# Peptides against a protein of PDB entry 3T6J: the designs that were tried, part 205

Target 1, 375 residues: chain A of PDB entry 3T6J
Amino acid sequence: PIVESYIGFIESYRDPFGSRGEFEGFVAVVNKAMSAKFERLVASAEQLLKELPWPPTFEKDKFLTPDFTSLDVLTFAGSGIPAGINIPNYDDLRQTEGFKNVSLGNVLAVAYATQREKLTFLEEDDKDLYILWKGPSFDVQVGLHELLGHGSGKLFVQDEKGAFNFDQETVINPETGEQIQSWYRSGETWDSKFSTIASSYEECRAESVGLYLCLHPQVLEIFGFEGADAEDVIYVNWLNMVRAGLLALEFYTPEAFNWRQAHMQARFVILRVLLEAGEGLVTITPTTGSDGRPDARVRLDRSKIRSVGKPALERFLRRLQVLKSTGDVAGGRALYEGYATVTDAPPECFLTLRDTVLLRKESRKLIVQPNTRLE
Target 2, 372 residues: chain A of PDB entry 3T6J as posed
Amino acid sequence: PIVESYIGFIESYRDPFGSRGEFEGFVAVVNKAMSAKFERLVASAEQLLKELPWPPTFEKDKFLTPDFTSLDVLTFAGSGIPAGINIPNYDDLRQTEGFKNVSLGNVLAVAYREKLTFLEEDDKDLYILWKGPSFDVQVGLHALLGHGSGKLFVQDEKGAFNFDQETVINPETGEQIQSWYRSGETWDSKFSTIASSYEECRAESVGLYLCLHPQVLEIFGFEGADAEDVIYVNWLNMVRAGLLALEFYTPEAFNWRQAHMQARFVILRVLLEAGEGLVTITPTTGSDGRPDARVRLDRSKIRSVGKPALERFLRRLQVLKSTGDVAGGRALYEGYATVTDAPPECFLTLRDTVLLRKESRKLIVQPNTRLE

## One batch from the design tools (peptide; made by RFdiffusion4, then SolubleMPNN)

Design b2_p21_3_s3 (from b2_p21_3, 11 letters changed)
Fold by OpenDDE base, seed 5:
Structure b2_p21_3_s3 (fold): chain B 375 residues (1-375), chain A 21 residues (1-21)
Amino acid sequence: as target 1 above (375 residues)
Amino acid sequence: MTLIAGGEPYPLASLGAVLVL
């Protein structure tokens, strides 16, 4: 087998300032069959990047073709095991030197082993479809998230010599219609500038790229989905994100007004964006379970994904990218924390929903290092 | 950056979860 590993100070999710990496490491085996799908996605990346909802001036001047592999993890040392990885974490290095993507395929497979009876917060009619397509849809989401999420977008930089990596006279901010008024200075990075929101904001951007681009027929074709199957993969991917946004409330601490997990905060933000879109796209309905205890249902109108969901996500995703590119921390914080705020205000009553989420919480799955043998 | 699988919230918090395949 082809063996891959990484080791070092990698992810900053445990740093309150989002800057200091945790010491992590893995050993994994390359899954050749799944890697071939990601290679096709990489081959299409330059074209798919043009579909992103920001001007070409807010995209990297040159696409640096990354490696993208699917890995079956043998061992992982760290505080949590991811489903996918994009490295390095420094946006400046990703922009100038390139990056590598990996999908942790067997970690995903364990996450998808959900029993129908334990599947919370979905409509009964969605459960079978969700179980069937959760895995395939998430392979699409991971591929897009890592490659075209974390791999996309330009930071506007002024170097030590005072030179800009963008044309100050011609580049227009698509949100304001004005010239660019802010940028990164020499020694400023994404993480140093956005600090406490940097990780969750970037995850939210990457997840939003995944949802947005999964609507593109070429993406679905790369993964081997056509016709009705392609539409079901789209639906389940969006439904999974909406559900994950509700489940994210587990990771909110009301007493501290704080999120304990960056990706879960990101998913809640996306849920809030899709709820704000209105028109019956997403609804959350408090219910009573068969046990007589509080429950809830999330409904996504599949017919409104393209007509309501896509435009809402497009506007939001463009704003995320523009604020990121320009280093507008004030605007970025105001936008992101606005959607990340958890209140008990109607109609959703998210603090009350959090109590329901905690009540319906499943026992933590234990991920255990596999044994390998020769057959 | 790492994507955590969008399933039921696997609480990332407890360090000790080894994957049993």
Scores: peptide ipSAE 0.023, ipTM 0.565, DockQ to the pose 0.196; fails the geometry check
Fold by OpenDDE base, seed 2:
Structure b2_p21_3_s3 (fold): chain B 375 residues (1-375), chain A 21 residues (1-21)
Amino acid sequence: as target 1 above (375 residues)
Amino acid sequence: MTLIAGGEPYPLASLGAVLVL
């Protein structure tokens, strides 16, 4: 339809147990031009899924082609406005019945209206490029995140009759080299098993898919980027993720050792993975602002995205998927919470950086309901 | 699942979860 809406208990980000959806709803209008890009992305999905860093046995046996629409939001009621949506939230239903994707395009546009002088934590040389490509790069990220992030990967299930949705004799865990030793039983879900980390872990997986697949030329071509523009979109997408990982520290509560936002925790985890990759891929440098107060700079070496960043993300993303597929909560928690831990240990001193992030925090932007007219 | 847009903080009202990109 040209007007879309949803209403109900959708996202569980506010539930400490990830189980209870918040009541939310929107009304939006289809952006036809951007929707046509997402339709091309959908048409390429089965091919792009093969580029993901896990064996085909860890992917869905059949890709259920979704609807994917770009929407300009007229009104949104809820605690937060997403940039994209993949529904339903149940992995079992997404695997068996299919899913729908939406991108909330004008929500993204509001986020991009940053004044150059207010753009924190970037090198001066990156600011103009970042402003130019933040929007376009994020359209790519949202498309990949929703469609091929949330839309990808298989859960290994044993049904109530004892039948497996995978071959126990032939399917090998790529991380251990052994047969599959764990799976979801009847009545077990992603959320029920992974509980407190489920949402953030899945967001981290989906964000990682976006970063990983944005390197693929076909993806960039679908969005209309070629040559230098394609490389700048890649760079800004990765730079944005790294910057977002630093900004994520705003959402950490040291006194409670917890994260207040699943996506921001996910972005911090990705930042930690990319920092661990080393080789000068990512650098966070404490600085002093022109006001004499603490500041920081994030640097991403664009030349190392493919050589250092991609392999690091590949290994991490494969581990995320394998642990998810096998229902290995212990391994998944150990991996994810390990990267999600915020300490003041050198070299990064993330608690000290958090104070800098809080000090440099801009005032909350308010999204105001847009006006519409007939033209 | 939803990707939360990166901007300056749009707090999700309950936990103060802001859309920061």
Scores: peptide ipSAE 0.022, ipTM 0.549, DockQ to the pose 0.148; fails the geometry check
Fold by OpenDDE base, seed 3:
Structure b2_p21_3_s3 (fold): chain B 375 residues (1-375), chain A 21 residues (1-21)
Amino acid sequence: as target 1 above (375 residues)
Amino acid sequence: MTLIAGGEPYPLASLGAVLVL
């Protein structure tokens, strides 16, 4: 339809256990021009799924072609407006019945209106490029995140009759080299099993899929980027993720040892993975601002994205998927909470950086929802 | 599942974002 809407208990981000949906709803208008890009992405999805860093046995047996629409939001009722949506949130239903994706295009556009002088934590030389390509790179990221992030990967399930949706004799865990030793039982879901980490872990997987697949030329071509523009879109997408991982420290509460936002925790985890990769891929340097107060700079070495960043992200993303597929909560928690831990250990001193992030925090933006007009 | 735009604290990612409708 030209006008889309939904309403109900949908997103569980406000539930400490990740199980109870918040009541939300929207009314939006279809952006036909952007929707046509997402339709091309959907048409390429089965091919792009083969590029993901896990064995085909850890992917869905059949890709269920979703609807993917870009929407301009007229009204949204909820605690926050997303940039993209993949529904339903139940992985079992996504695997058996399919899913729908939406990109909230005008919500993205509001994020692009960053003033250069207010752009924190970037190198001065990156700011103009970042402003230019933030929007286009984020359209790519949202498309990949929703469609191939949330839309990908298989859960290994034993049904009520004791039947498996995978071959126990032939399917090997690529991380251990052993047969599959864990799975989801009847009545177990992703959210019920992974609980407190489920939302943030899945967002981290989806964001990692976006970063990983944005390196594929076909993805950039679908969005209309070639040559130098494609490389700039890649660079800014990765730079945005690294910057977001630093900004994520705003959403950490040291006194409670917890994260207040699932996506920001996810972005911090990705930052930690890319920092661990080393080789000068990512550097965070404490500085002093022109006001004499603490500041920081994040640098991403463009030349090392493919040589250092991609392999690091590949290994991490594979581990995320394998642990998700097998329902290995212990392994998944150990991995994810390990990267999500915020300490003041050198070299990064993340608690000290958090104070800098808070010091440089912009005033909370208010989103004023648009009016429609007849032209 | 929803993606919240990265980079700047999306006003929306803070649990306290007053959506002024």
Scores: peptide ipSAE 0.022, ipTM 0.568, DockQ to the pose 0.197; fails the geometry check
Fold by OpenDDE base, seed 4:
Structure b2_p21_3_s3 (fold): chain B 375 residues (1-375), chain A 21 residues (1-21)
Amino acid sequence: as target 1 above (375 residues)
Amino acid sequence: MTLIAGGEPYPLASLGAVLVL
């Protein structure tokens, strides 16, 4: 088999300042069949990047074609096992030197295993569809998240010599209609500027790219979905995200006003954006379970994904990118922390919903290291 | 950056939290 590995100080999720990487590593084997889907996604990436809701001036000047492989993990050493990885984590290196993407295929397969009777917070009518398409939709989401999420966007930089990597006279901020007023100086990075929000903000951007681009027929075709199956994959991907945003409340600590997990905070932010879009796109309804205890249901109107959801996500995702590109920490923090705020304000009453989420919490899945054998 | 597959979200505060979505 083709063996891949990585090791080092890589992910900064556990650093309160988002700056210091955790020491982690894996050994994996290449899943050739799934990798071929990601190779097709890579081949389409330059075109799909043009579909992102920001001007080309806010995208990388040159697309550096990355490697993208699906991996079956043999061993993973770290505090958490990801579904996908994009490295390096430095945006300056991503835009100048390139990047590598991996999907952790067998980790995804474990994530797909859901028992219908244990599936919380969905409408009964959605459960069978969700179980059927959760895996396939998540393959799409991971591919887009890593390649076109983390792999996209430009940082506006002034180098040590005072030169800009963008034309100050012609590049216009699409949110303000004005010339660019802020950028990264020499020695400033995404993580150094955005600090405590950097990881979660970037995950939110990448997840939003996944949701946004999964609507594109070419993406679905690359993964082998057409017609009704393609629409079901879209629906379940969006449904999974809004459900994940509710589940994310488990990771909020009210007493400390903080989030304990960057991706879950990101998913909650996306849920808040889609709730704000209104028009009955997303509804969270408190209910009572068959056991007489509090429960909830998340409903997503599939007919409103394109008409209501896409425009809301488009505006939000553009703002995320513009604020990231320009190094506007104040604007970025105001936007992101605004959506990341958890209160008990109506109509959602998120703190009360958190108690319901905790009450309905399932036991943690145990991932056991696999074995290989020579046959 | 890493997408963590979430089954049930588990708090990263426990040193061994595998987030399976």
Scores: peptide ipSAE 0.025, ipTM 0.591, DockQ to the pose 0.143; fails the geometry check

Design b2_p21_3_s4 (from b2_p21_3, 12 letters changed)
Fold by OpenDDE base, seed 5:
Structure b2_p21_3_s4 (fold): chain B 375 residues (1-375), chain A 21 residues (1-21)
Amino acid sequence: as target 1 above (375 residues)
Amino acid sequence: MTLVAGGEPYPIASEGAVLVL
């Protein structure tokens, strides 16, 4: 087998300032069959990047073809096990030197071992479809998230010599209609500027890219989905995201007004964006379970994904990118923290919903080291 | 950047924990 590993100070999710990496490492085996799908996605990446909702001036000047592999993890040393990875974590290096993507395939497989009777917060009519397509849809989401999410967008930089990596006279901010008024100075990075929100904000951007681009027929074709199956994969991917946004409330600490997990905060933000879109796209309804205790149902109107959801996500995603590119920390923080705020205000009553989420929480799954053998 | 699996939430291990897969 082809063995891959990484080791070092990698992810900064546990740093309150989003800058200091945790020492992590893994050993994994390449899954060739799954890697082939991601290779096809890589082959289309340059074209798909053009579908993102920002001007070319806000995209990387040169497309650098990355590696993308699916890995079966044998050992992972760290505080959490990811489903996918994009490295390095430095945007400046990603745009100038390139990056590598991996999907941790066997981690994903464990995550999807949900029994129908234990599947919370979905309508009964959605459960079977969700179970069927959760895995495939998440493969699509991971691929898009890593490759075209984390792998996309340009930071506007002024170097040590005072030179800009963009034309100050001609580049227009699509949100304001004005010239670019802010950028990264030499020594400033994404993490150093955006600090406490940097990791979650970037995850939110990447997740949003996944949802947005999964609507593109070419993406679905790359993963082998056509016709009704393609539409079901889209629906389940979006449904999974809105459900995840509700589940995310587990990771909010009301007493500290703090999120304990960056990806879950990101998913909650996306849920809030899609709820704000209105028009019956997403509804969360408190209910009573068969046990007589509080429950809830998330409903996504599949017929409104393209007409309501896509435009809402497009506007939001563009704003995320523009604020990131320009290093506008004040604007970025205002936007992101606004959507990340958890209150008990009607109609959603998110703090009350959090109690329901905690009540319905499943026991932690144990992931254990597998045995390997030669066949 | 890493993507944590969607759907069912998993609590993150305590600081310094080693996870074996």
Scores: peptide ipSAE 0.027, ipTM 0.630, DockQ to the pose 0.197; fails the geometry check
Fold by OpenDDE base, seed 3:
Structure b2_p21_3_s4 (fold): chain B 375 residues (1-375), chain A 21 residues (1-21)
Amino acid sequence: as target 1 above (375 residues)
Amino acid sequence: MTLVAGGEPYPIASEGAVLVL
């Protein structure tokens, strides 16, 4: 339809256990021009799923072609407006019945209005490029995140009759080299098993899929980027992610040892993964601002994205998927909470950096929802 | 599942963002 809406208990981000949905609803209008780009992405999705860094046995048995629409939001009722949506939130339903994706295009556009002088934590030489390509790179990231992030991967399930949706004799865990030793039982879900880390872990997986697949030339071609522009879109997408990982520290509460926002926690985890990769891929340098107060700069070495960044992200993303597929909560929690831990240990001194992030925090933006007019 | 843009604290994802409809 040209006008889309939904309403109900949908997103569980506000539930500490990731189980209870917040009541939300929206009314939006279809952006036909942008939707056509996402339709091309959908048409390539089955092929792009094969590029993900896990065995086909850990991918959905059958690709169910989803709807993917770009929407201009007229009204959104909830605690926050997303940039993209993948529904339903039940992995079993996504696997068996399919899913729908939306990009909230005008929400993304608001994010592009960053003033150069207010752009924090970037090197001066990156600011103009970042401003130019933030929008286009984010369209790519949202499309990949929703469609191929949330839309990918298989859960290993034993049904109520004791039947498995995978061959126990032939499927091998690529991380251990052993047969599959854990799975979801009847009545167990992603959220019920992984609980407190479920939302953020899944967002981290989806964001990682976006970063990983944006390196594929076909993805950039689908969005209309070639040559130097494609490379700039890739660079800015990765740069945005590492910057976001630093900004994420705002949403950590040291006194409670908890994160207040699932996506920001996810981005911090990705930053930690890319920092761990080393080799000068990512550098965070404390500085002094022109005001004489603490500041910081994040640098991403463009030349090392494919050689250092991609392999690190590949290994991490595979581990995320394998642990998710097998329902290995202990392994998943150990991995994810390990990267999500915020300490003041050198060289990064993340708690000190958090103080800098808070110091440089912009005023809270208000989103004013648009009016429609007849032209 | 929803994506919130990572570049700037989308007022949307921050606790207490007032959505002015």
Scores: peptide ipSAE 0.024, ipTM 0.641, DockQ to the pose 0.195; fails the geometry check
Fold by OpenDDE base, seed 4:
Structure b2_p21_3_s4 (fold): chain B 375 residues (1-375), chain A 21 residues (1-21)
Amino acid sequence: as target 1 above (375 residues)
Amino acid sequence: MTLVAGGEPYPIASEGAVLVL
């Protein structure tokens, strides 16, 4: 088998300032069959990057074809097991040297195991569809998240010699209509500037890219979905995200006004964006379970994903990218923390919903390291 | 950056399930 491994100080999620990497590592075997889907995605990546809602001037100057493989993890040493990875985590290196993507295929397979009777917060009519398409939709989401999420966008930089990597006279900020007013100076990085929000903000951007681009027929075709199946994959991917945004409340600590997990904070932010879009796109309804205890239902109107959801996500995602590219920490923080705020304000009453989420909390799955044998 | 599987911050929350990869 083809063996891949990585080891080092890689992910900074556990650093309050988003700067110091946690020491982690894995050993994995390449899944050739699953990698073929991601190879097709890579082959389309340069074109799909143009579909993202920012000008080419905010995208990487040169597309650097990345490696993307599906991996069956044999051993993983770290605080959490991811579904996908994009490395390096330095945006400057990503844009100048390139990057590598991996999908942790057997981790994803574990993620697919959902018992209908234990599936919380969905309408009964959605449960079977969700169970059927959760896995496939998540494959799409992971591929897009890593390759076109983390793999996209440009940082505007002034180097140590005072040279800019963008034309100051011609590049226009699409949000303001003005010339670029801020950038990264020599020695400044994404993490150093955005600090406490950097990891979650970037995850939010990557997740948003996944939702946005999964609407593209070419993406669905790459993954082998057409017609009604493609529409169901889209629906379940979006439904999974809005459900995840509700589930995210478990990882908010009201007493400290903080989030304990970057991805879940990101998913909550996306939920807030889609709720703000209104028009009946997303509805969260408090209910009473069969046990007489509080429950909730998330409803996503599939007919409004393209008409309401996509435009809302487009605007939000563009803002995320523009603020990231320009190093506008003040604007970025204001935007992101605004959506990441958890209150008990109506109509959502998120703190009350959090109590419901905690009441309905499922036990954490234990993932046990596999073994291999020669046959 | 790393995507955490299952829409959950941790490996997939399922009641009491030990999953062997």
Scores: peptide ipSAE 0.026, ipTM 0.650, DockQ to the pose 0.178; fails the geometry check
Fold by OpenDDE base, seed 2:
Structure b2_p21_3_s4 (fold): chain B 375 residues (1-375), chain A 21 residues (1-21)
Amino acid sequence: as target 1 above (375 residues)
Amino acid sequence: MTLVAGGEPYPIASEGAVLVL
């Protein structure tokens, strides 16, 4: 088997300032069959990047073909096991030197082992479909998230010599219609500028890329989905994200007005964006469970994903990228924190929903390292 | 950057949930 590993100070999710990496490491075995799908995705990446909702001037000048593998994790040391990884975590290095992607396939498989009777917040009619396609849809999401999410977008930089990596006279900000007025200076990084929101903001961007690009037929074809299966994968991917946005409330601390998990905050933000789109795209309905206690249902209208959801996500995702590229921390913070705010305001009453989420919370699953043998 | 599986939170629990591997 092909063995991959990494070790070091890698992810900064536990640092309030997004600067200090946690020491982590893994040992994994390459899943060749699944890796072949990601290789096809990599081969299409340069074309798929053009489908993202920003001008080419806001994309990397040159696509640096990454490595992308699916891994079965044997052991992982850290505060949490990811489903996918894009490294290095420095945008400048990604832009100039390239990057690597991995999907932790067996971690995903464990996450999908949900009993139908324990599946919370879904309509009964969606449960079987969700169970069937959660795994496959998440493989798509991980691939897009890592490769085309974290792997996309340009930072506008002025180097120590005063040179720009973009043409100041010709590059136009698509949100303002004006020339670029802000950029990263020498020594400034994504994390240093956006600090407390940097991790969650970037995860939100990457998740949004996944949702946005999963609508592209070529993506589904790469993963082996066509026709009705492709549409079901799309639906379940979006449904999973909306559900995750509700579940995210577990990770909000009202007393401190803060989020304890960057990805869950990101998913909540996406939920808010899709709720704001309106038109019956997403509905969260408080209900009463069979036990007589509070419950809720999330409904996603599949027929409105392309007509309502995609345009809403497009606008939002473009704004995320433009603000990131230009180093506009004030604008980025205003946008992101606006959607990340949790109140009990109608109609959603998110703080009340949080109580429901906590009430319906399942016990945390334990991941046990697999036994491996040579055959 | 890492994606955490969206089913049940495999949260990178900042608050000390011991992942027993």
Scores: peptide ipSAE 0.026, ipTM 0.627, DockQ to the pose 0.191; fails the geometry check

